# Peptides against a protein of PDB entry 5EIB: the designs that were tried, part 324

Target 1, 366 residues: chain A of PDB entry 5EIB
Amino acid sequence: VDLEPGTMDSVRSGPFGQIFRPDNFVFGQSGAGNNWAKGHYTEGAELVDSVLDVVRKESESCDCLQGFQLTHSLGGGTGSGMGTLLISKIREEYPDRIMNTFSVMPSPKVSDTVVEPYNATLSVHQLVENTDETYCIDNEALYDICFRTLKLTTPTYGDLNHLVSATMSGVTTCLRFPGQLNADLRKLAVNMVPFPRLHFFMPGFAPLTSRGSQQYRALTVPELTQQMFDSKNMMAACDPRHGRYLTVAAIFRGRMSMKEVDEQMLNVQNKNSSYFVEWIPNNVKTAVCDIPPRGLKMSATFIGNSTAIQELFKRISEQFTAMFRRKAFLHWYTGEGMDEMEFTEAESNMNDLVSEYQQYQDATAD
Target 2, 366 residues: chain A of PDB entry 5EIB as posed
Amino acid sequence: VDLEPGTMDSVRSGPFGQIFRPDNFVFGQSGAGNNWAKGHYTEGAELVDSVLDVVRKESESCDCLQGFQLTHSLGGGTGSGMGTLLISKIREEYPDRIMNTFSVMPSPKVSDTVVEPYNATLSVHQLVENTDETYSIDNEALYDICFRTLKLTTPTYGDLNHLVSATMSGVTTCLRFPGQLNADLRKLAVNMVPFPRLHFFMPGFAPLTSRGSQQYRALTVPELTQQMFDSKNMMAACDPRHGRYLTVAAIFRGRMSMKEVDEQMLNVQNKNSSYFVEWIPNNVKTAVCDIPPRGLKMSATFIGNSTAIQELFKRISEQFTAMFRRKAFLHWYTGEGMDEMEFTEAESNMNDLVSEYQQYQDATAD

## One batch from the design tools (peptide; made by RFdiffusion4, then SolubleMPNN)

Design b2_p28_6_s4 (from b2_p28_6, 18 letters changed)
Fold by OpenDDE base, seed 1:
Structure b2_p28_6_s4 (fold): chain B 366 residues (1-366), chain A 28 residues (1-28)
Amino acid sequence: as target 1 above (366 residues)
Amino acid sequence: MEELRKRIEERQEELARKEAEREAERLA
């Protein structure tokens, strides 16, 4: 789905364009112009019914519909505005189904779109209320991984999207292969989301290796485990050492000893015990899938529900507040039929979310 | 485009009405 035809043509002409049914390409003509209100109230609102018709058709063809997965950007107008509209509409029609998102967070290091803080804040407001699980994929973290870990001097969107794809493949492993922990979206939510509003995840992936060192790196369970818990490998731009893990899932892929995985996972938890809440029992889940990802012998994927995610929301909120106090660009949104109060409501809800994470960070077992 | 414009205008009028109602309630 896109409000621009050119993006759909790029997907269709791409190496995987034939995987998608032609009738499932729904696109507009005018785009959202990086305006959330265009995506949500105007251009996106005109297209949403056509998308819902496709969603219904595909849902009816499912033997067992678990839920929905949306991949979108929160900095743009289509992914943010129309994406959140679509989430709302799907939730209204399928209230008993899991809504999962892969939400790409904007970064000033990667994009020059001045209104990204507005689009992100307005989107997060919708995601708090209308999703069950949200993987926070931060363009800042992806850029930093590409630069520092992968040693790419000039990271491209292709390099960032490679990390996103690896992460998405990792977190969906349990859904795609039988007999795994978190084999369905609902079970993932039960294991990962102790509090309904606190459903924002920090994903991580291992191995992350520069092209120059890839040939010299042994892939071992200890190295995967150590790298997976390293703050530098988080796909969200927050340091888990500044917060506490509410819940963690680790998904290992490849032929490895389950015993060795369990030992290394226990060791890393014990070493990092100060970064976990003590009042959530059995808050770390581990899965091992014998099927490695394509091109790797072994991998590990991390899913963290951490109170440190508030750093990401604080960053967006600070940028939002700095623009909103100046009333910068507000007329672009109000001109699309948006209320100025929706900005204040979205800001308030994001600040409440930050406060909730802080409360649970400071909570003791007593 | 014309339907979209009309929908925007109707929404803006509704928002302006709600704002005026809230201002009236604050002054009462």
Scores: peptide ipSAE 0.062, ipTM 0.579, DockQ to the pose 0.018; fails the geometry check
Fold by OpenDDE base, seed 2:
Structure b2_p28_6_s4 (fold): chain B 366 residues (1-366), chain A 28 residues (1-28)
Amino acid sequence: as target 1 above (366 residues)
Amino acid sequence: MEELRKRIEERQEELARKEAEREAERLA
């Protein structure tokens, strides 16, 4: 789905364009112009019914519909505005199905689009209310991983998208292979989401290795375990050491000893015990899949529900507040039918979410 | 702590109930 035809043509002409049915390409002509309100109330609203017709058709063809997965950007008008409209409409029609998202957070290091803080804040407000699980993929963190860890001097969108693809493949491993922990979206939600509003995850992937170091690096369970818990491997731009993990899932892939995995997972928890809440028992889940990812012998994927994610939302909120106080570009949104109150409500709900994470961070076993 | 534990348990029970309902619908 896109509000611009050129994106669909790029997907269709790409190496995987033939895996999608032609009738499942739904697109507009006008685009969103990086405006959430165009995506949500005007251009996106005109297209949404045609998308819902495709969603219904594909849902009816499912033997067992678990839920929906949306991949979108929160910086642009289509992914943010129309994406959250779709989430709302799908939630209304399928209230008993899991809503899962891969939400790409904007970064000034990657995009110069001035209104990204508005689009992100308005989107986060919708995600808090209408999703069950959200993987926070921060372009800030992806850029920093590419530059610092992968030693790429000038990271490209291709380099960032490679990390996203590896992570998405990792977190969906249990859904794609039989006999795994969290084999469905609902079991994942039960294990990862102790409180309904606190459903934002920090993903991470290991191994991350620069091209120059690949030949010298052994892939071992201890090294994977250490790297996946390293703050530098988090794909959300927050430091887990500034918060506490509510829940964690670790997905190992490749031929390895389950005993060695369990020993290393216990060791990393004990070493980092100060960064976990003590009042959620058995809050770390581990899965092992014998099938490695393409091109690797072994990998580990991390899913963290941490109170440190508040750093990401605080950064967006600060940028939002600095623009909104000046009423900068506000007329672009109000001209599409938005009220200034919707901005204030979205800011308030995101600040409430930050406060909730802080409350659970400060909670003791008393 | 007790209130937090209760909220976690209530959420887990809600999610488990909705899973059981869906599994029942699939078997019917």
Scores: peptide ipSAE 0.027, ipTM 0.441, DockQ to the pose 0.016
Fold by OpenDDE base, seed 5:
Structure b2_p28_6_s4 (fold): chain B 366 residues (1-366), chain A 28 residues (1-28)
Amino acid sequence: as target 1 above (366 residues)
Amino acid sequence: MEELRKRIEERQEELARKEAEREAERLA
């Protein structure tokens, strides 16, 4: 789905364009112009019914509909505005189904869009209320991984999207291979989301290795386990050491000893015990899939529900507040039928979310 | 916090100039 036709042509002409049904390409003509309000109230509102018709048709073809997965950017107008409109409309029609998102968080290091803080804040407000599970994929973290870890001097959107693809492949492993932990979206929510509003995940992937170092790196279970818990391997720009894990899932892929995985997972929990909440029993889940990812002998994917995710929301909130106090570009949103009060409500709800994470970070078992 | 805010404001002004330049190029 896009509000611009040219993106659909790029997907269709791409190496995987043939995996999608032609009738499932829904697109507009005018685009959102990086404006959330165009995506949510005008251009996106005109297109949403056509998307819902496709969603209904695909849902009716499912033997067992678990829920929905949306991949979108929170910096742009289409992904943020129309994406959150779609989430709301799908939630209204399918209130008993799981809503899962892969939400790409904006970064001033990567984008030239000035209004990204508005689009992101308005989107987070919708995601707090209308999603059950959100993977936070932060362009700040992706850029830092590309530059510092992968040794790319000028990271491109192609380089970032490669990391996104690896992460998405990792977190969906249990959904794609039978008999695994979190084999369905609802079971993932039950294991990962102890409090309904605190459903934002910090994904991580190992190994992350520069092209020049790949040939010298041994892939071992201890190294994968250590890297998976390293902040440098997180796809969200948060340091887990500045918060506490509510819940964790670890997905290992490749031929390895389950016993060795369990031993290393126990060791890393014990070593990092101060970074876990003590009042949630059995809050770390581990899965092993014998099928490695393409091009690797083994990998580990991390899913963390951490109170450190508040660092990401604080960054967005600070950027939002700096623009909103100046009333910068507000007329672009209000001109599309948006109320200025919605900005204040979105800011408030995101600040409440930060406060909730902090409360649970400071909570004791006593 | 104040230094971070100032840095954010400077970056936003730079981005706004680049966006206005791109919009002017699309309209030309």
Scores: peptide ipSAE 0.000, ipTM 0.283, DockQ to the pose 0.023
Fold by OpenDDE base, seed 3:
Structure b2_p28_6_s4 (fold): chain B 366 residues (1-366), chain A 28 residues (1-28)
Amino acid sequence: as target 1 above (366 residues)
Amino acid sequence: MEELRKRIEERQEELARKEAEREAERLA
């Protein structure tokens, strides 16, 4: 789905374009112009019914519908505005189904789009209310991984999207292979989301290796475990050492000893015990899939529900507040039918979310 | 501690209820 046709043409002409049904390509002509309000109230609102018709058709074809997965960006107008409109409409029609998102957070290091803080804040407000699980993929973290870890001098959107794809493949492993931990979206929500509003995850992936170092890197369970918990491998631009993990899931892929995985997972928890809440029992879950990812002997994917994710929301809030106090570009949004009150509600809800994470970070076992 | 456990349990019960409702709808 897009408000521009060019994205659909790129997908259709791609190596996997033929796996998608032609009728499932729904697109507009005018785009959102990086305006959330165009995506949510005007251009996106005109297209949403056509998307919902496809969603219904595909849902009816499922033997057992678990829920929905959306991949979108929060900096642009289509992914943010129309994406959150779709989430809302799907939630209204399917209130008992899991809503899962891969939400790409904007970064000034990757995009010069000045209104990204508005689009992100307005989107986060919708995600807090209408999603059950949100993987926070921060363009800042992706850029930093590409530059520092992968040693790419000029990271491209292609390089960032490669990391996103690896992460998505990792976190969905349990859904694709029978008999695994978190084998469905609901079990994942039960294990990962102890508090309904605190459903924002930091994903991580191992191995992250530069092209020049690939030949020298041993892929071992201890090394994967260590890298998976390294702050530099987090796809969200927050330091897990500045918060506490509420819950963690680790997904290993490849031929390895389950015993060795369990031993290394216990060791990393014990070494990092100060970064876990003590009042949630059995808050670390581990899965092993014998099937490695393409091109790797083994991998590990991390899913963290951490109070450190508040750093990401604080960054967005600070940028939002600095812009909104000046009433900068507000007329672009109000001209599409938004009220200025919707900005203040979104800001308030995001600040409340930050406060909730801080309360659970400071909570003791008493 | 007790209040936090209660909130977790209530969340798990809510999720289990919604799963049972969906299973009942599939059998109907």
Scores: peptide ipSAE 0.023, ipTM 0.405, DockQ to the pose 0.016

Design b2_p28_7_s1 (from b2_p28_7, 17 letters changed)
Fold by OpenDDE base, seed 4:
Structure b2_p28_7_s1 (fold): chain B 366 residues (1-366), chain A 28 residues (1-28)
Amino acid sequence: as target 1 above (366 residues)
Amino acid sequence: SEKKKFQEELERLRKELEERKRRREELE
């Protein structure tokens, strides 16, 4: 789904365009112009019914509908505005189904779109209320991984999207292969989300290696485990050492010893015990799939529910507040039928979310 | 331009945030 027809043509002409049904391509004629309000109230609102018709048709064709997965950007107007409208409409029609999102967080390092803090804040407000699971894919973290770890001097959107695709493939492993931990979306939510509003995940992937070092790196379970828990490998721009893990899932892929995985996972928990909450029992889950990803002997994917994710929301909130206090570009949103009160409500809800994470960070076992 | 002023202010806020983080790390 997109408000710009050219993006759909690029997907159709791409190496995997044939995997999508032609009737499942829904697109508008006019883009959102990086405005959340255009995506949510005007251009996106005109297209949403056509998208819902496709969603209904595909849902009826499922033997067992577990839920929905949305991939969207929170910086742009289509992914943020229309994406959150679509989430709201699907939640209204399917209130008992899991809503899972891969939400790409904006960064001033990657985009010159000045209104990204508005689009992100307005989107987070919707995601807090209308999603069950949100993978926070932070363009700032992806850029820093590309630059520092992968040694790419000028990271491209192609380089960032490669990390996103690797992560999405990793976290969906348990859904695609039978007999795995978290084999359904609801079981993942039960294991990862102890509190309904605290459903924002910090993803990570290993191995991450520069092209020059790939030939010399041994892929071992200890190295994968160490890299997966390294703050520099987090795909959200947060340091886990500044918070506490509520829950963790680790998904290993490839032929490896389950015993060695269990030993390394125990060792990393013991070494980092101060960075876990002590009052959530069995809060680390491990899965092993014998089928490696294409081109790798083995990999590990990390999913962390950490109170450190508040650093991401604080960054967005500070940028939002700096614009909103000046009423900068506000007329672009109000002119599309949005009320100024919705900005204040979105800011308040995001600040409440930060306060909730801080409360659970400071909580001790009684 | 309003865009340029905003970018300059974001860069200032980012530096202030980094400096506050550094001061916290120095106090720990």
Scores: peptide ipSAE 0.000, ipTM 0.263, DockQ to the pose 0.024
Fold by OpenDDE base, seed 1:
Structure b2_p28_7_s1 (fold): chain B 366 residues (1-366), chain A 28 residues (1-28)
Amino acid sequence: as target 1 above (366 residues)
Amino acid sequence: SEKKKFQEELERLRKELEERKRRREELE
């Protein structure tokens, strides 16, 4: 789904364009112009019914519908505005189904879109209320991984999207292969989300190696485990050492010893014990899938629910507040039928979310 | 005139974002 036809043509002409049903390509003629309100109230609102018709059709064809997965950018108008409209409408129609998102967070390191803080804040407001699980994929963190870890001098959107795709493949492993931990979206939510509003995850993927080092690096369970818990490996731009993990899931893929995985997972928890909450028992879950990802002998995917994710929201909030105090570009949003009050409500809800994470960070077991 | 004011405000905001980025990089 896109408001721009050119994006859909690029997907269709791509090497995997045929994997999607032609009738499931829904697109507009006029893009959102990086305006959340245009995606949510005007151009997106005109297209949403056509998308919902496709969603209904595909949902009816499912033998067992677990829920929905949306991949979108929070910085752009279509992904943010229309994406959150779709989430709201799908949730209204399917209230008993899991809503999962892969939400790409904007960064001034990667994008020159000045209004990204507005689009992100307005989107987060919707995600807090209307999603059950949100993987926070931060363009800042992806850029830093590409530059620092992968040794890419000039990271491209292709390089960033490769990390996103690897992560998405990793976190969905349990859904695609039988007999796994978190074998369904509901079970993942139960294991990962102790508090309904605190459903934002820090994803990570291992191995991450530079092209020059790939040939010489032995992939071992200890190395995967160490890299997976490294602060520099997080795909959300926050340091887990500045907060506490509420819950963690680790998904290993490939032929490895379960015993070795359990030993390494215990060792890393003990080494990082100060970074876990003490009052949530059994808050680390581990799964092993014998089927490796394509092109790798083994991998590990990390899912962290950490109070440190408030750093990401604080970053967005600071940028939002700086623009909003000046009333910068507000007329572009209000001209699409949005009220100025919605900005204040979204800012307030994001600040409340930050405060909730802080409260649970400071909570000690008596 | 409105388009020009908009461009000037856009450039001002870009500069402020770059300065904030620089300050963060100096603190890391």
Scores: peptide ipSAE 0.000, ipTM 0.247, DockQ to the pose 0.021
Fold by OpenDDE base, seed 3:
Structure b2_p28_7_s1 (fold): chain B 366 residues (1-366), chain A 28 residues (1-28)
Amino acid sequence: as target 1 above (366 residues)
Amino acid sequence: SEKKKFQEELERLRKELEERKRRREELE
C-alpha cells in the first residue's frame, strides 16, 4: 500500500514483485507530501476503504488469523498518516486481533524532512492506543550498525533494509515454525508487554559481521548472545544501559545445544542484572528453532522491552515542542482538516508514555 | 575521517530518500 504509484511499480519490478497478488497492490494517485494529515484525513482517507477491502478478503482467506503486521515509516506522510489510519480502522473492525507494527522512527541525522517530528508524534499517539506490539527501528541505529559493525563504507538503503528484513524474519520465526515459544502474536504480547501502553520494543539481530571477517568468525552461541545484548547491536537509537529491561525475548535459529543457550542466556542476565527490573519474575524468554536463516548456520534475534526506549520518545518530543511552539508548518496540517488540539493531545500522550517508562524504571521491589 | 564519511553517507541516503519521494510525487 502506498499513496504513490511509483513505489508499487518499484515493488512489482523488483526481484520479489511476483510473490505479491496484483489485486493486493493498492495505491493512490496523489502523495502525502510528507504530511501526516494528508495521509490520515485526506488522500489516505480516500484510499483506506480500498485497503480495508483487501484486508478483509485476505483475512477471510486465512485458516487462522492471529492479527496484522504493518511495516511503515513514521517520518513520511503515507506510512505515518495513512499507516496509523489503517491501524485505527483495522483495530475498530478486528478488536480481538493482535496489531503488530515495525515502525521506522525518523532521525534528524538520517532525514532532512522538516516535519518528521510532527509526523512521528502524531503517529506515536496512534500507536500507543491502537497497537499491541511495536518494534521501534531507527534509521540512525541501522546506519551506525552498517557503518561501525558491518564496516560498510557507504551504507545504502538496501543495507539498512537488509537489517530490517533479517530482524523481521527473526522475530516472526516463532510464528512460522510451530511448537516454539511465542508461537502466536498473543503469546508474544503476554510475554513481552507487562503494561498495555508499554509495548514498544528494541529489536536486534546477530550475527552482524563485516564481509571481510565473515570467513574467520566462528558462529557460536556465546558470541551470538554477547552480540545481541550489546548496546551497539540495538536497532533503536537508545542505550539499554540508560534504562531497565521490563522483558526480553531471544530467538535462536540453527542447530545448537539448548543447554548451551540456557547457560549463555543465564550468564548474560547475571552480567547485566542491573539493567533488568527485579520485580518482574521470569522476564527473559528464550526460543530455539532448529532451522537456520538462509545463508547462516545460526542466528539470534533480540526483542527488548526497555525503559530506555523513552530516550527515543524524548528526542521526538523535544523536536516536536521546538517546532510546535513556533507554530512552524501547522498550516499544512490544519489545511487538511486537522485541529491544532490534536497536536497538543499527541504531545501530552507521548510525554505521559515517557513518564510511565520512567516510573517503572525507578520502581523498586516493595 | 570516519565521522566525515558517516556524514557524507547520511547525506547520500537523505538525497536517495528525497529522490524516491520526488519520483513518487511525479508519478502521482
Scores: peptide ipSAE 0.000, ipTM 0.266, DockQ to the pose 0.020; fails the geometry check
Fold by OpenDDE base, seed 5:
Order: structure tokens, then sequence, then C-alpha cells
Structure b2_p28_7_s1 (fold): chain B 366 residues (1-366), chain A 28 residues (1-28)
């Protein structure tokens, strides 16, 4: 789905364009112009019914509908505005189904869009209320991984999207292979989300290896485990050491010893015990899938529900406040039918979320 | 032009964000 036809042509002409049904391509003509309000109230609102018709048709064809997965950018007008409109409409129609998102967070290092803080804040407000699970994929973290870890001097959107794809493949492993931990979206939510509003995840992937060092790197369970818990491997631009893990899932792929995985997972928890909450029992879950990812002997994917995610929301909030206090570009949103009150409500809800994470970070076992 | 004003405001906002980042790194 896009408000611009050129994006759909790029997907169709891509190496996997034929895997999608032609009738499932829904697109507009005018675009959102990086404006959340155009995506949510005008251009996106005109297109949403056509998208919902496709969603209904595909839902009816499912043997067992667990829920929905959306991949979107929070910086752009289409992914943020129309994406959150679609989430709201799907939740209204399917209130008992899981809403899962892969939400790409904006970064001033990657994008030239000045209004990204508005689009992101307005989107986070919707995601807090209307999603059950949100993977936070931060373009700042992806850029820093590409530059620092992968040794790419000039990271491209292609390099960032490769990391996104690897992460998405990793976190969906348990959904695609039978007999795994978190085999369904509901079970994932039950295991990962102890409090309904605190459903924002820090994903991570291992191995991350520069092209120059790939030939010399041994892939071992200890190295994967260590790298997976390294702050530099997080796909969200927050340091887990500045918070506490509420819940963790680790998904190993490849032929490895389950015993060795359990030993290394216990060792990393013990070494990092100060970074876990003590009052949530069995808050670390491990899965092993014998099927490695393409081109790797083994991998590990990390899913963390950490109070450190508040750093990401604080960053967005600070950027938002700096623009909103000046009423910068506000007329572009109000001209699409938005009230200034909607901005204040979105800011308030995001600040409340930050406060909730801080409260649970500071909570001790009674 | 509105585009020029937008670019000038973008550059101001980027400088403000870089300065905030530097201040955070100086506090860590």
Amino acid sequence: as target 1 above (366 residues)
Amino acid sequence: SEKKKFQEELERLRKELEERKRRREELE
C-alpha cells in the first residue's frame, strides 16, 4: 500500500515482485507529502476503504487468522498517517485479533524530512492505543550499525533495509516453523508484554559482521549470545544498560547444542542481572530452530522489552517539543483538518508512556 | 520561496539537534 504509484512499480519490478497478488496492490496518485494529516485524514482516508476490502478478502481466505502485521515508517506521511489509520480501522473491525507492527523510527542522520517528529509523535500516540506488539526499528541505530559495525563509510537505504529484512526474518522464525516458542502472535504477546501499554520491543540480530572480517569470524553460540546482548547490536537507538529488561526472547537458528544455548543464556543473564527486573519470573525465553537463515550457519535474533526504550521516545518528544513550541509547519497539518489539541494529546500520551517505563524501571520486589 | 524557507528551517533544526546530541554525549 502506498499513496504514490512509483513505489508500487518499484516493488513489482523487484526480484520478488511476482510473489504478491496484483489485486493486493492498493495505491493513490497524490502522495502524502510527508504529512501525517494527509495520510490520516485526507489522501489516506480516501484510499483506506479500498485497503480494507483487500484486508477482508485476505482475512476470509485464512484457515486461522491470528492477527495482522504492518510494516511502516513513522517519519513519512503514508506509513505514519495512513498506516495508523489502517491500524485503527482494522482494530475496530477485528478487536479480538493481534495487531503487530514493524515501526521504522525516523532519524535526522538518514532523512531530510523536517516534520518527522510530528509524524512520529502522532503515530506513537496511535500505536500505544491500537497495537499489541510493536518492533521499534530505529533508522539511527541501523545507520550506526552500518557505519560502526559493518564498516560502511556511506550507508544507503539498501543497507538499512537489509538489516530490517534480517530482523523481520529473525523475529518471525517462531511463527514460520512448528513446535517453537511463541508459535503464534497471541503467545508472543502473553510472553513479552506484561503490561498492555508497554508493548514496544528492541530487536537485535547476530551475527553482524563487516565484509572484510566475514572470512575470519567463527560463528559460535557464545559469540552469538554476547553480540545479541551488546547495546551496539540493538536495532533501536537506546542503551539497554540505561534501563531494565521486563522480558526477553532469544531465537537461535542453525544446528547447535540446546544445552550450550541454555548455558550461555544463563551466563549472560547472570552477568547482566542488574539489567533485568527481578519481580517478573521466567522473563527470559529461548527458542532454537534447526533451520539456519540463508547464507549463515547460525544466527540469533533478540527481542527485548526494556525500559530503556524510553530513550527513543524522549528523543522524539524533545524534537517534537522544539518544533511545536514554535508552531513550525503546524499550518500544513491544521490545513488538512487537524486541531492543535491532537498534537498536545499525542505529546502527553507519549510522555505518559515514558513515565510508565520509568516507574517499572524503579520498581522493586515488595 | 516556501522551499527556501523550509530548507533554512531544516538547517536550523539540524544544528539544534546536533547541539543537543553533543550535550548528551558530554553528560555521558
Scores: peptide ipSAE 0.000, ipTM 0.258, DockQ to the pose 0.022; fails the geometry check

